# Designs tried in a protein design run: peptides against a protein of PDB entry 5H65. Part 78

Target 1, 294 residues: chain A of PDB entry 5H65
Amino acid sequence: QYLERTPLCAILKQKAPQQYRIRAKLRSYKPRRLFQSVKLHCPKCHLLQEVPHEGDLDIIFQDGATKTPDVKLQNTSLYDSKIWTTKNQKGRKVAVHFVKNNGILPLSNECLLLIEGGTLSEICKLSNKFNSVIPVRSGHEDLELLDLSAPFLIQGTIHHYGCKQCSSLRSIQNLNSLVDKTSWIPSSVAEALGIVPLQYVFVMTFTLDDGTGVLEAYLMDSDKFFQIPASEVLMDDDLQKSVDMIMDMFCPPGIKIDAYPWLECFIKSYNVTNGTDNQICYQIFDTTVAEDVI

## One batch from the design tools (peptide; made by RFdiffusion4, then SolubleMPNN)

Design b2_p8_4_s1 (from b2_p8_4, 3 letters changed)
Fold by OpenDDE base, seed 1:
Structure b2_p8_4_s1 (fold): chain B 294 residues (1-294), chain A 8 residues (1-8)
Amino acid sequence: as target 1 above (294 residues)
Amino acid sequence: SELDKIDL
């Protein structure tokens, strides 16, 4: 869709909701730290959540590791189970369940592991060797997802999370509904297990100035704005550097705003009600800045 | 098999 460019001063006088095309300079942005700008977003309830830190995951998996795998749930038609006893003072039991495809164990690079009682370190080690890992626990009658506060699926360095509010978890045997048990597409796994997958998003507030006015615009974007996936940026130093470079380009430190490059973007206005107070807010949408990177 | 070589 084509929108004519509107000056910020005009936008600031108009009622919401409306869509605009603007040309403005990025005076400032928040948060300044990239890791603080990456969040998890639910597409259904729209809740924003923090990406769990390693320390958070350690706690969850340590707690899970205190529970002994149920022998009755081992070695089903869906998976073969192998048990390890750790060589520590407690002799912790760790179960790894290898999901079979039509009764056959797949190749390691296609295999889904269900890990029960593993620490974060152990899980990460396994995820680096095998295609996919799901942290699980023993339920009443079946294995179940361990905790939605932790990833429901780990593939390499990518952690897939689910919404606690919107998910209605189903037992692990529901993976049987997947015809192809080799690719382990996150969305398919989520669907089978009743999980509403969360989306990694960049969440930032831009202060935009076109010389006629100043407004704050909210950015929530997964992969369009920077053309860098929010899901990968935290685990890739090069991607992090790229985002930093982009932001430094538009908002260079130590330089006067007059020398800042122009940012072309689309914004939409919307009403926010806080009690009796009505406020108009702005959100960036359908905008890619990567093409503007010289 | 590679599956047998899990070392925790």
Scores: peptide ipSAE 0.069, ipTM 0.795, DockQ to the pose 0.012
Fold by OpenDDE base, seed 3:
Structure b2_p8_4_s1 (fold): chain B 294 residues (1-294), chain A 8 residues (1-8)
Amino acid sequence: as target 1 above (294 residues)
Amino acid sequence: SELDKIDL
């Protein structure tokens, strides 16, 4: 898209909604900590959620690990089951169900594991060895997703979450509807299980200054702005470093704003009503800093 | 088999 550049002083005088192209300096931003900027966003209900901490997941999986796998649900046409009994933890039973493709067990890099009774540590270990992992529990008639407060799918270090509000969970046997039982695309898995997948997003507030005026603009972006996936950044030190470098470039510490680089971006204005107070807010959209640096 | 690759 193309828009003529508009000075901030002019934008601040106009009614919403409108779209603008601006050239401004990043005076400041919040939150300053990267991990605080990564959220989960529902594309349906638009709620923002915090990414669960490992401690939160530990609790969920510890609770799940107290449940005994139902023998009647093991070894179906969909999956083969293996059971472990731990020596400690009062003989905890862990069930791993290997999802088959047309009755055949796939290779590890194509295999979906359903884990029942595993700890976070055990699940993470398995997710690093196999293509995909779904934490499950024994339901009345079938295996079921363990908890939407935990990932519904783990692929390597990537945790895929679902929206509690918008999802209508279906049992594990619904994975039979998937024609390809080797790729395990998160969206396909979600669809089969009745899950509305959440999206990782960067959420930040930028204070922009072009010398004519100052405004705050909201950023909610998954992978365009930084050209870095929000879904991967929390688990990758190099990606974290890259984001930090980008932010330091635009907003260098200990330097006067006059020396800051110019940021070109698109912003849209919109009206927000808070009680009797009507406010115009601004959001950054369709902007890639890697390409829009002057 | 793939089952042999799992050690919890």
Scores: peptide ipSAE 0.069, ipTM 0.801, DockQ to the pose 0.012
Fold by OpenDDE base, seed 2:
Structure b2_p8_4_s1 (fold): chain B 294 residues (1-294), chain A 8 residues (1-8)
Amino acid sequence: as target 1 above (294 residues)
Amino acid sequence: SELDKIDL
């Protein structure tokens, strides 16, 4: 939809909700650190969560590693199992289950591994070698997802998380419902296991100034604004550098705002009610800034 | 088999 450019001073006088096209300078933004701007968002309950840190995952997997894999759950029609015993950790047992496609083990680049008792390091190592990894535990009658506080699926360097509130977990045998047991699409895996997948998003607040007025606009975006996926940025130094460069371009340190470039974007206004207080807020939408850097 | 390819 075409929108004419509206000055901020005019926008600030109008009732919500409305959509606007604006041209403004980025006076400032928060948070300043990129890692603080990447969150997990539930599409159902809309809760924003922090991305678990490596240390958080270490604790979860360490706890999982204290439990011995149940022999009765090994080697089913769905998967073949192999057990390793560590030498230096009181004989810790690690079970790896290789998910089969129609009774046949797929190639390593198509194979889903289910891991019991693995450390974060071991899991990451396996995820780099094989297509996909799910950390699991032995349930009463079947393997189950280990913990929604950890990724339900790891593919290379990408960690896929699920919403604890909205998910109703189902056992691993429900993966049988997937016709294609080679691609292991995260959404399909999530659906089979009763998981509501979380979305990686950039969450930032921009202070915008066009010389006529100043307003704060909220950004919640997964991959459009920077043309960089929020799901990948935390694990890629080059992507982090790119985001930093973009932000430095629009909000350069050490110079006056008069020298800042103009940012064109779309914003929508909306009403927020906190008790008796009504406030108009603004959110950036349908905006890409990365093209201005090229 | 793929089982033989794993080294922890």
Scores: peptide ipSAE 0.069, ipTM 0.804, DockQ to the pose 0.012
Fold by OpenDDE base, seed 4:
Structure b2_p8_4_s1 (fold): chain B 294 residues (1-294), chain A 8 residues (1-8)
Amino acid sequence: as target 1 above (294 residues)
Amino acid sequence: SELDKIDL
C-alpha cells in the first residue's frame, strides 16, 4: 500500500497510532554490537529474551549430565536407546535415543536423537552428524525435555528455543502424534511437545534524522530488514559481516551525517503508558534495506 | 545399525 512520505517534524506532532513512510538518515543506532541485537521473541506473550550463550548452555547441560538415565525409559516403541559410559573420572552415563519411524530406524540425516546426560560438546557433535537433536531428561513415566532454557531442538547449527511462560510441556511420547518422523519440522515438534517456539529477532533502536526532526524508532525484525535470518546470523561469520557492512553503510563512522545515505522505511507510532506518563513510540515495519544498499 | 555409528 502506498503511503506518502511524511517529514519527521510533522510526525512528531501527530497522535498515535499511525503509519508513515519516511526518508531519513540513520544518525545512530544501539546496540552497537551485533550479538547484543539478536534476541528471542515470543509471538504469544511478546517477551524478549536473551539468546543463551555457550556458557549458559554449558551450565544447563552440566547439570543435566549429573542425572543418570532411567533404564526403565529405554527402548520404547518410539525409540531405540544406546548407553555410553564416559571414560572420565566420573563415568557419566549418556543415553542416546534414536527415534524410529514406524518401528524403523531412519537414515542418519533423517533421524531425531534424544540425548540424555550429554554435555554441550557431545550434543553439538551429534547434532552435526544427525542434524536433529533434542536434549532430554528422565521424567517419572517418560522422557521429558531437559530445560526450556536450552534448545528444545537443535538442527545443524540452528538452536530452536521455546517460551517458558507460554509453553505447557508434554512428555516425549507425544512425538508419536507426528505422522512423519523423518522431517522433524520445528513447529511440528514444538506443537507435539506443547512448546511455544521463540523467534529470533534483530532488536535495535534507530535514531533517524531527516533534517526536519529527529526520531527514535524501534526495529524488531526476523529476516526482512537485512534479508538475513536472525536465526542464522550468530552462527555464520559471513552473515555477521554482511550485517555489519549494511550498518556501516547507513551509519559510517568518522564522517559527517550529511554524507550518510538516505534510508527509506515505514514506521508506525503507538502509545505507551507508564503510570501517568504517556509516550508515543515508533517502530519500523515492512522495511527491507537490502535493495537500498547502493 | 545406526546405533553403532556414533561414538561419544
Scores: peptide ipSAE 0.068, ipTM 0.800, DockQ to the pose 0.012

Design b2_p8_4_s2 (from b2_p8_4, 4 letters changed)
Fold by OpenDDE base, seed 4:
Structure b2_p8_4_s2 (fold): chain B 294 residues (1-294), chain A 8 residues (1-8)
Amino acid sequence: as target 1 above (294 residues)
Amino acid sequence: SLLDQIDL
């Protein structure tokens, strides 16, 4: 449905919830750093959490690497296993389990690797060579996902995360439920393993000014606003540059706001109650700005 | 084999 443009001064006087079409200038935004604006969002519990940093993952995988793979869990009907002993002082053992499709090892680009005892570096190396990698550990009776604080699935440079709160993890043998053991669709893998996948989202606060009023609007968007997937931006310098260019276009540094371009977007108001305090907040929705980039 | 392609 078409919405007429509403000036911010009028919006600021109205009760929530309502939807508006606005035309305003982006006076400022936060956070200023792109990496701080990318978060993980649970579609079920709606919790926002930070994307783990490399250092965080290093710790998780380093800890996991202290555990020895259980020999009894190797070479099942689901996967073939190979063990390496690292050339270090501790002789760390790393297990790689190659998931089979109907008892046959698939092509490398279709093969899912289960990595046990690997470091982040080793896992990343394998994920670059083999399309799909799951970090795992030896459980009591089966392999299990290593840690939901780490990716449950790595495909190339994309790290797929699951919600700790909403997930009820199942053992690796539940991958047997997948008829197709070649494509390794993240949602299918997640479903099989009892994982609620998190969504990468851009999270920003825009200060919008149309000359009649000023309001702050919240942006939470995965791929529409910039027409760039939040899931890919952290791993792609070109995408990062593109987002930066877009933001610089709308909010150029060192220039007066009078020279800023107009941003057309949709915002919705909603009520937030904090004790006795009732606040009206605003969120940007159904807005794409990428086409406005010249 | 795929197994032989791994070099950690």
Scores: peptide ipSAE 0.093, ipTM 0.843, DockQ to the pose 0.012
Fold by OpenDDE base, seed 2:
Structure b2_p8_4_s2 (fold): chain B 294 residues (1-294), chain A 8 residues (1-8)
Amino acid sequence: as target 1 above (294 residues)
Amino acid sequence: SLLDQIDL
């Protein structure tokens, strides 16, 4: 849909909801640190939450590692199991379950591992080697997902999270419903296990100024705005640098706003009511800025 | 086997 460019001064006078095309300078933005702008968003309940830090995951997996794998749940039709005993003072047991495809173990790059009792470091090592890992625990009758506070699926360096509020967890045997037990698509795994997957999003507030007016616009975007996936940026230094470069280009430090480049984007207005107070807010949508950097 | 490929 084509929208004519509208000056901010005109937008600020109009009722919501409406959509606009604008050309403005990025006077400022928040948060300034990239890692603070990456969050997890539930598409169902719309809750925003922080991405768990390594320290948070360490605690979860350490707690999980205090539990001994149940021998009765090993070696099912779905998976073959192997147990390791660590050479530490406590003799921690780690179970790895290799998910089979039609009763046959697939190639390592296609094999899903279920890990019981592993540390974050061990899980990450295995995910790098086998590409797909689910941290699990022994339930009463079956293996179960360890904790939705941790990733339900780790693929390489990508951690996939589920919504605690919206998910109704099912046991690991429900992976049998997947016809293809080689690709391990996160959405398919989530569906099988009753998980509502969370989405990585960039969450930022832009202060936009076109010389006629100033407004704040909210950005919540997964991969369009920067043409960089929010799901990957925290684990890739080069991607982080790229985002920083883009932001520095539009909002260069130590330079006057008169020298800032123009940003073209779409914004939509919407009403927010807090009690008796009504406020018009603005959100950026359907905008890509990375193309202007190329 | 895949089982033999893991060393923790």
Scores: peptide ipSAE 0.096, ipTM 0.846, DockQ to the pose 0.012
Fold by OpenDDE base, seed 3:
Structure b2_p8_4_s2 (fold): chain B 294 residues (1-294), chain A 8 residues (1-8)
Amino acid sequence: as target 1 above (294 residues)
Amino acid sequence: SLLDQIDL
């Protein structure tokens, strides 16, 4: 898209909603810590959620590990099952179900594992080895997703989450509807299981200054702004470093704003009602910093 | 086999 550049002083005087192209310096931003800027966003209900911490997941999977896999649900046409009994003080049962493609076990890198009673550590190990893992529990008649507070699908280091509000969970046998039982596309898995997948997003507030005025603009972006997926950044030190470098480039610490680089952005204004007060807010959209640095 | 690749 193309818009003429508008100075911030002019924008601040105009009614919403409107779209603008601006050239401004990033005076400051919040939150300053990257891990605080990564959220989960529902594309349907638009709620923002915190990404669960490892400790939160530990609790969920520990609770799941207290449940005994139902023998009657093992070894179906959809999956072959293997059971372990741990030698720890509690002697928990762990079931791993290997999803078959047309009755045949696929290669390890193409195989979806369903795990009952696994700890976070065990699940992560399996995810790294087999790529795709779904934590499940024994339902009344079928395996079911364990908990939407935990990932519905783990692929390598990527945790895929679903919206509790918008999802209507279906049993594991609904994976039979998938023609391709090798690729395990998250959206396809979600659809089969009645899950509305959440999207990882960067959420930040930028204070922008072009010398004519100052405004705050909201950023909610999954992979365009930084050209880095929000879904991967929390688990990749190099990606984290890259984001930090980008932010330091635009807002270098200990340097005067006069020396800051110019950032070209698209922003849209919108009206927000807070009680009796009407406020105009701004959001960054369709902006890639790697291409818009001048 | 796939089953043999898992050691929990």
Scores: peptide ipSAE 0.088, ipTM 0.842, DockQ to the pose 0.012
Fold by OpenDDE base, seed 1:
Structure b2_p8_4_s2 (fold): chain B 294 residues (1-294), chain A 8 residues (1-8)
Amino acid sequence: as target 1 above (294 residues)
Amino acid sequence: SLLDQIDL
């Protein structure tokens, strides 16, 4: 779609909802730290959540590690189980369940591991080697996903999270519904387990100024705006540097705004009601900055 | 074997 450029001063006078094409300078943005701008978003309930920190995951997995794997749930038609006893005072047991494809163990790079009782460190080590890992616990009659506060699937360095509100968890045996038990597509795994997967998103507030007016616009984007996936940026230093470079380009420190580059983008206005007060807010959409610098 | 590849 094509929209004519509208000056901010005109936009600020109009009722919502409307869509606009604008040309403005990025006066400022928040949060300033990239790590703080990456969130998890539910496509169903639209809840925004923080990406768990390593410390958060440590706690969850440590708690899970206090539980002993149920022997009755080991070695099913779906998976073969191996148990380790750690050489510590507690003698902690860790169960790794190797998911089979049609009763046969696949290659290591195609194998899904279900890990029960593992620490974050142990889980990460296994995920690096076997690519696909699900943290689990012993349920009443089957293995269950450990906790939606932790990843439901770890693939390499990517942590896949599910929405606690929207998910209706199903037991691990529901992975049987997957015909191909080698690729382990996150969406397929999520569907099989009744998980609504969360989406990594960049969440920022831009203060935009075109010389006629100033407005704040909200950015929530997964991979379009920066052309960098929010799901990967936290684990890739080069991607982080790229985002930082882009932001510094649009909003260079120590330089007057008159020298800032122009940002062309689309914004939509929408009404927000806070009690008796109605406010018009703005959100950036369908914008890629890499091609919108003039 | 696949099982032998894990050492915890």
Scores: peptide ipSAE 0.088, ipTM 0.842, DockQ to the pose 0.012

Design b2_p8_4_s3 (from b2_p8_4, 4 letters changed)
Fold by OpenDDE base, seed 2:
Structure b2_p8_4_s3 (fold): chain B 294 residues (1-294), chain A 8 residues (1-8)
Amino acid sequence: as target 1 above (294 residues)
Amino acid sequence: SELDRIDL
């Protein structure tokens, strides 16, 4: 939709909710570190969560690795199973279940692995080779997803997470409902397993100044603003560099704001009430800035 | 075996 450009001074005087097109300079932004700006968002309950750190995942998978795979759950119509014993003093058991497509094992690049008892390192190694990996555990009558605090699906370097609050986990055999057992679309896997998938989002606060006024605008965006997926940026140094470059362009360090480039974007105002306090807040929407860099 | 395609 088309909106006329409105100066910030005028916006600051108006009631919410409204939508605006603005032209302003990015005086500052927070958080300054890219890692801190990437979060997980639930589209259902709208909770924002931190992306688990590698150390957090290590703990989860280490705990899972203390459990012995149940032999009774191996080799079903859905998957073929193989067990490895690690070469350590404890002799840790790792079960890998190869999900079959119509009773046939697919090619490595199309094969979903269910891993039981694997470490993060082992899981990541396998995900690189087989594309798709689900960390699982032995349930009472079926394999189950290990833990929603860990990825429910790892594809290459992409970790797919689910919402603990909104998900109602179903057992692994529910993957049988998927007609296509080769592509392993994350949303389809999530649906089959009763998972509400979380979305990677950039979360930032921009301080915008057009010379007539100053306001803070909230950014929550998955891939439009930078034209870089939030889901990939943490695992790709080049993408990180690109985001940093964009931010440095709009908010260059060491120079005065009068030399900053102009940023054109859409913002919407909304009311926030906390107790007796009412505040008008602003959010950036439907805005792409990457075109100014390219 | 197809299961032998991995090594941990």
Scores: peptide ipSAE 0.069, ipTM 0.807, DockQ to the pose 0.012
Fold by OpenDDE base, seed 4:
Structure b2_p8_4_s3 (fold): chain B 294 residues (1-294), chain A 8 residues (1-8)
Amino acid sequence: as target 1 above (294 residues)
Amino acid sequence: SELDRIDL
């Protein structure tokens, strides 16, 4: 951007809203644990929520696995269905529906699977082998998304979630509206099914100090700040290490702040009202730290 | 077919 650098002391005196370019040291940040900083954010209602844990998903899918797939909903023009019966004492039925493209089954790496009655483990296995997986259940007249508390779409290790408040779910046959039934872009799937997709975001609070002043800046970023997608970081140890290394570089433990590197970033101020109290807050935007390290 | 290669 074209903004000139402004010292923090000057920024602290100005009214909001405004945008600034700053150069400051990262005195501290919170939360300190990376997994605590990754949240799901709705772009529509702006609610932040926790990423569901494996245990949460296990419960949801176990519950779904207690339901028997409806035979009447199998093998439509949209998908071909195959049924498995587990060999355990319960003998649960699992339905896998293979979505076709213009009546033709795509290759495995392009195929969307609709899973009915699968456990988390089984779903994960399938998502690693096939292009995409949607957990579904039998509705009255069509397959439906299983539960917005679980991913509406799984691609490899990436779980895509939808907003319960903002979504108006439509049945699976609405996938017919997608002309290309091979790429399965999450946003397109969401749109077809009436889902407002949640965004993975890093949520952190930075305490910035340039020697003239100190301010706290809020970071909510999906993939630009670290050049690492928040959607992938929880499932990739190497990405986690990379983020940790970046944070340790800017805020090294056991070292005095005078030796910290300078961080160049953009911040915007905004007004916040808490009851009768008005305060100015700051948010980092349009900033990539990876480029600053070079 | 690809359907036959699925192992749950």
Scores: peptide ipSAE 0.069, ipTM 0.809, DockQ to the pose 0.012
Fold by OpenDDE base, seed 1:
Structure b2_p8_4_s3 (fold): chain B 294 residues (1-294), chain A 8 residues (1-8)
Amino acid sequence: as target 1 above (294 residues)
Amino acid sequence: SELDRIDL
């Protein structure tokens, strides 16, 4: 859409909601650390959640590994099961269930693994070799997703998370509803299992200054602003560097704001009510800045 | 098969 540029001083005087095109300098932004700006967002309930740290996942999977796989749930029409006993003092059992496509085991690059009792390290090892991995546990009558606090699906370095609030988990046998059991599209897997997928988003607050006024604008974006997917940035050093370079370009350290480049973006105003207090807030939308850096 | 050579 086309909007005429509006100075910040004029925007600050107007009621919400409205949309604006602005040209301003990025005086400052928060959080400063990239990893702190990446969150998980539910498209349904709009809850923002932290991306679990590796340490958090370790705990979850360690807890799951304390449970012995139920023999009665092994080797169904949906999957073939193999059991490993670890050589540690506890003799922990790990079950890997290979999901079949029409009764046939697919190739490794097309195979979905259901892992029961695996540690994070073991799960990651398998996810690097196979197409997809789902951490599971033995339920009463079927395998079930282990925990929505952990990824419901791991594909390579991508961890897919689900919303605890909005999801109504179904047993693993519901994967039977998928006609093609080779591609394992995350959204399809989520739908089959009753999961509302969370979206990786960059969450930042920009302080914008065009010389006429200053306002704070909220950024919540998955892949448009930086032209870098939030879902991939945490696992890719080059992407991280790119984001850092973009931010340093717009807000260079050790340089006066007068020398900062101009940022053109769209912002929308909206009302926020906290008790009896009404506040107008601003959010960046439909903006891409990566083209200015490349 | 390749699937048979899972080593944890």
Scores: peptide ipSAE 0.069, ipTM 0.806, DockQ to the pose 0.012
Fold by OpenDDE base, seed 5:
Formats: sequence, structure tokens, C-alpha cells
Structure b2_p8_4_s3 (fold): chain B 294 residues (1-294), chain A 8 residues (1-8)
Amino acid sequence: as target 1 above (294 residues)
Amino acid sequence: SELDRIDL
């Protein structure tokens, strides 16, 4: 898209909604900590949610681990099942169901595991060894997704979450509708199970200053702004360092704003009504910082 | 067997 650059002082005088191209310096941003800026966003209901912490997941999986796998649901045409009994923890039963592709077990790097009764640690170990893991529980007639408060799909270090509000969960046998049972595309899995997948997003507020004016712009972006996926950053130290380096570049500590680099970006204005008060807000869109540094 | 691929 093409827009002429508009000074902030002019933008601040205009009605919303409008789109602008700007050149400004990043005076400041919040939150300052990266882990606080990563959220989950529903594309349908637009609810923002916190990414569950390890402690949250531990509780969910510990609760799930108190349930005994139903023998009647093991070893179907869709999956082969193996049961473990833990030596400790009161003889906890763990079921792992290996999803088959046309009756054949795929290679480990293509295999989907359904885990019933596993702890977070066990699930993480499996997800690192195998392609995909879904935490499940025994339903009345079929295996079901354990809990949308936990990932519905784990692939390596990537946790895929679903929206509790918008999802209408279907039983695990609906995975039969997938022709390809090797790639396990998250969106396809979500569709089969009636899940509206949440999107990892960076959520930040930028204070922008071009010397003519100052405005706050909201950033909600999944992978374009930093050219780093929000879905991966929490689990990768190198990616975290990269984001920090980018932010330090635009907003270096210990120096005056006059020495800051210029940031080119697109912003859109929109109206927000709080009771009787009408406010104009701004959001960054279609911007990649790596390409827009001047 | 293929089920022995993992050990919890």
C-alpha cells in the first residue's frame, strides 16, 4: 500500500477512522518485559488472553492424571494404545495413543500422540521426540480434548491454544476426516476438533514522537512487525534476545531521543467510546521494523 | 513393536 507521510501534529487533529504513514521515533514502549507483551488473541471474539504459565499447565495435567483411561476407548482404527503404570504417584495410569495413517503408524517425526493422564513433563518429553501431541481424556464414548485451558496441540516447543468462547469441541474420532494424518497442520486439527485456534500476538503500546507531536499507538501483531513469530518467542532464548535487541535499537537506554533512529510505520485511527467520552486511538498495522528503519 | 518407541 502507498500513503504519503503525515506528521503527527496533523494526525492528532483529524477525525477517525483513517490510515496514515508516519515517520517517528519510539520515545518509549510498554510493557518493558517481553514475556508480558505476548498474549493469545481470538480472531473471532477478539478476546485477549494470557499465555498459560507452566504452573497453570501443571495443575491442569495433574488433575487430568488423576483420571483412569477407559480401556474401552483404546486401540481403535484411528490409533494404537499403550498404557504405562508409574512406579510412584500411586500407580498412575498413562495412556499414549499413536494415531495411524491408513492403518499404519507413521514415523516419529510425523506421528501424532494422544496423551491421557500425562504430566506436563511427560508431555513435553514426548513432544520433543515426536511431531505432535494432543492432551486428551476419556469421554463417554470417545477420547476428547482434555481442556482448552491447556494446549490442544503441542509440536516441539510450540503450544497451540483454542478459544473457550468460540470453540464447540468435537470428539477425537473426528480426526478421521483428515486425509493426511502425517503433517498435522494445526489449523486442520483445530477444524476437525471444532476448535477456534488462538493466535499468539505481541501486544505493546508505543509512544511515538516525530518532533511535531506525540501519540500512543497500539501494536498487536503475530509475526510481521519483528519478523519473529510470537508463537515461538517464549520458548526460544535467541528469539527473545533478538526482540530485545530490536527494541533497544529503537529505544536505546541511556541516550536522548534525538539520537534515536527513525521508525517508519503505518497507523490507523479508530474511535473508542467510554461512556460519554469519545476518544481517538491509534493502532500500528502492516509494519515490519527491519524494513522500515531509517 | 512400534508402540515401544517411547518410554515414559
Scores: peptide ipSAE 0.070, ipTM 0.809, DockQ to the pose 0.012

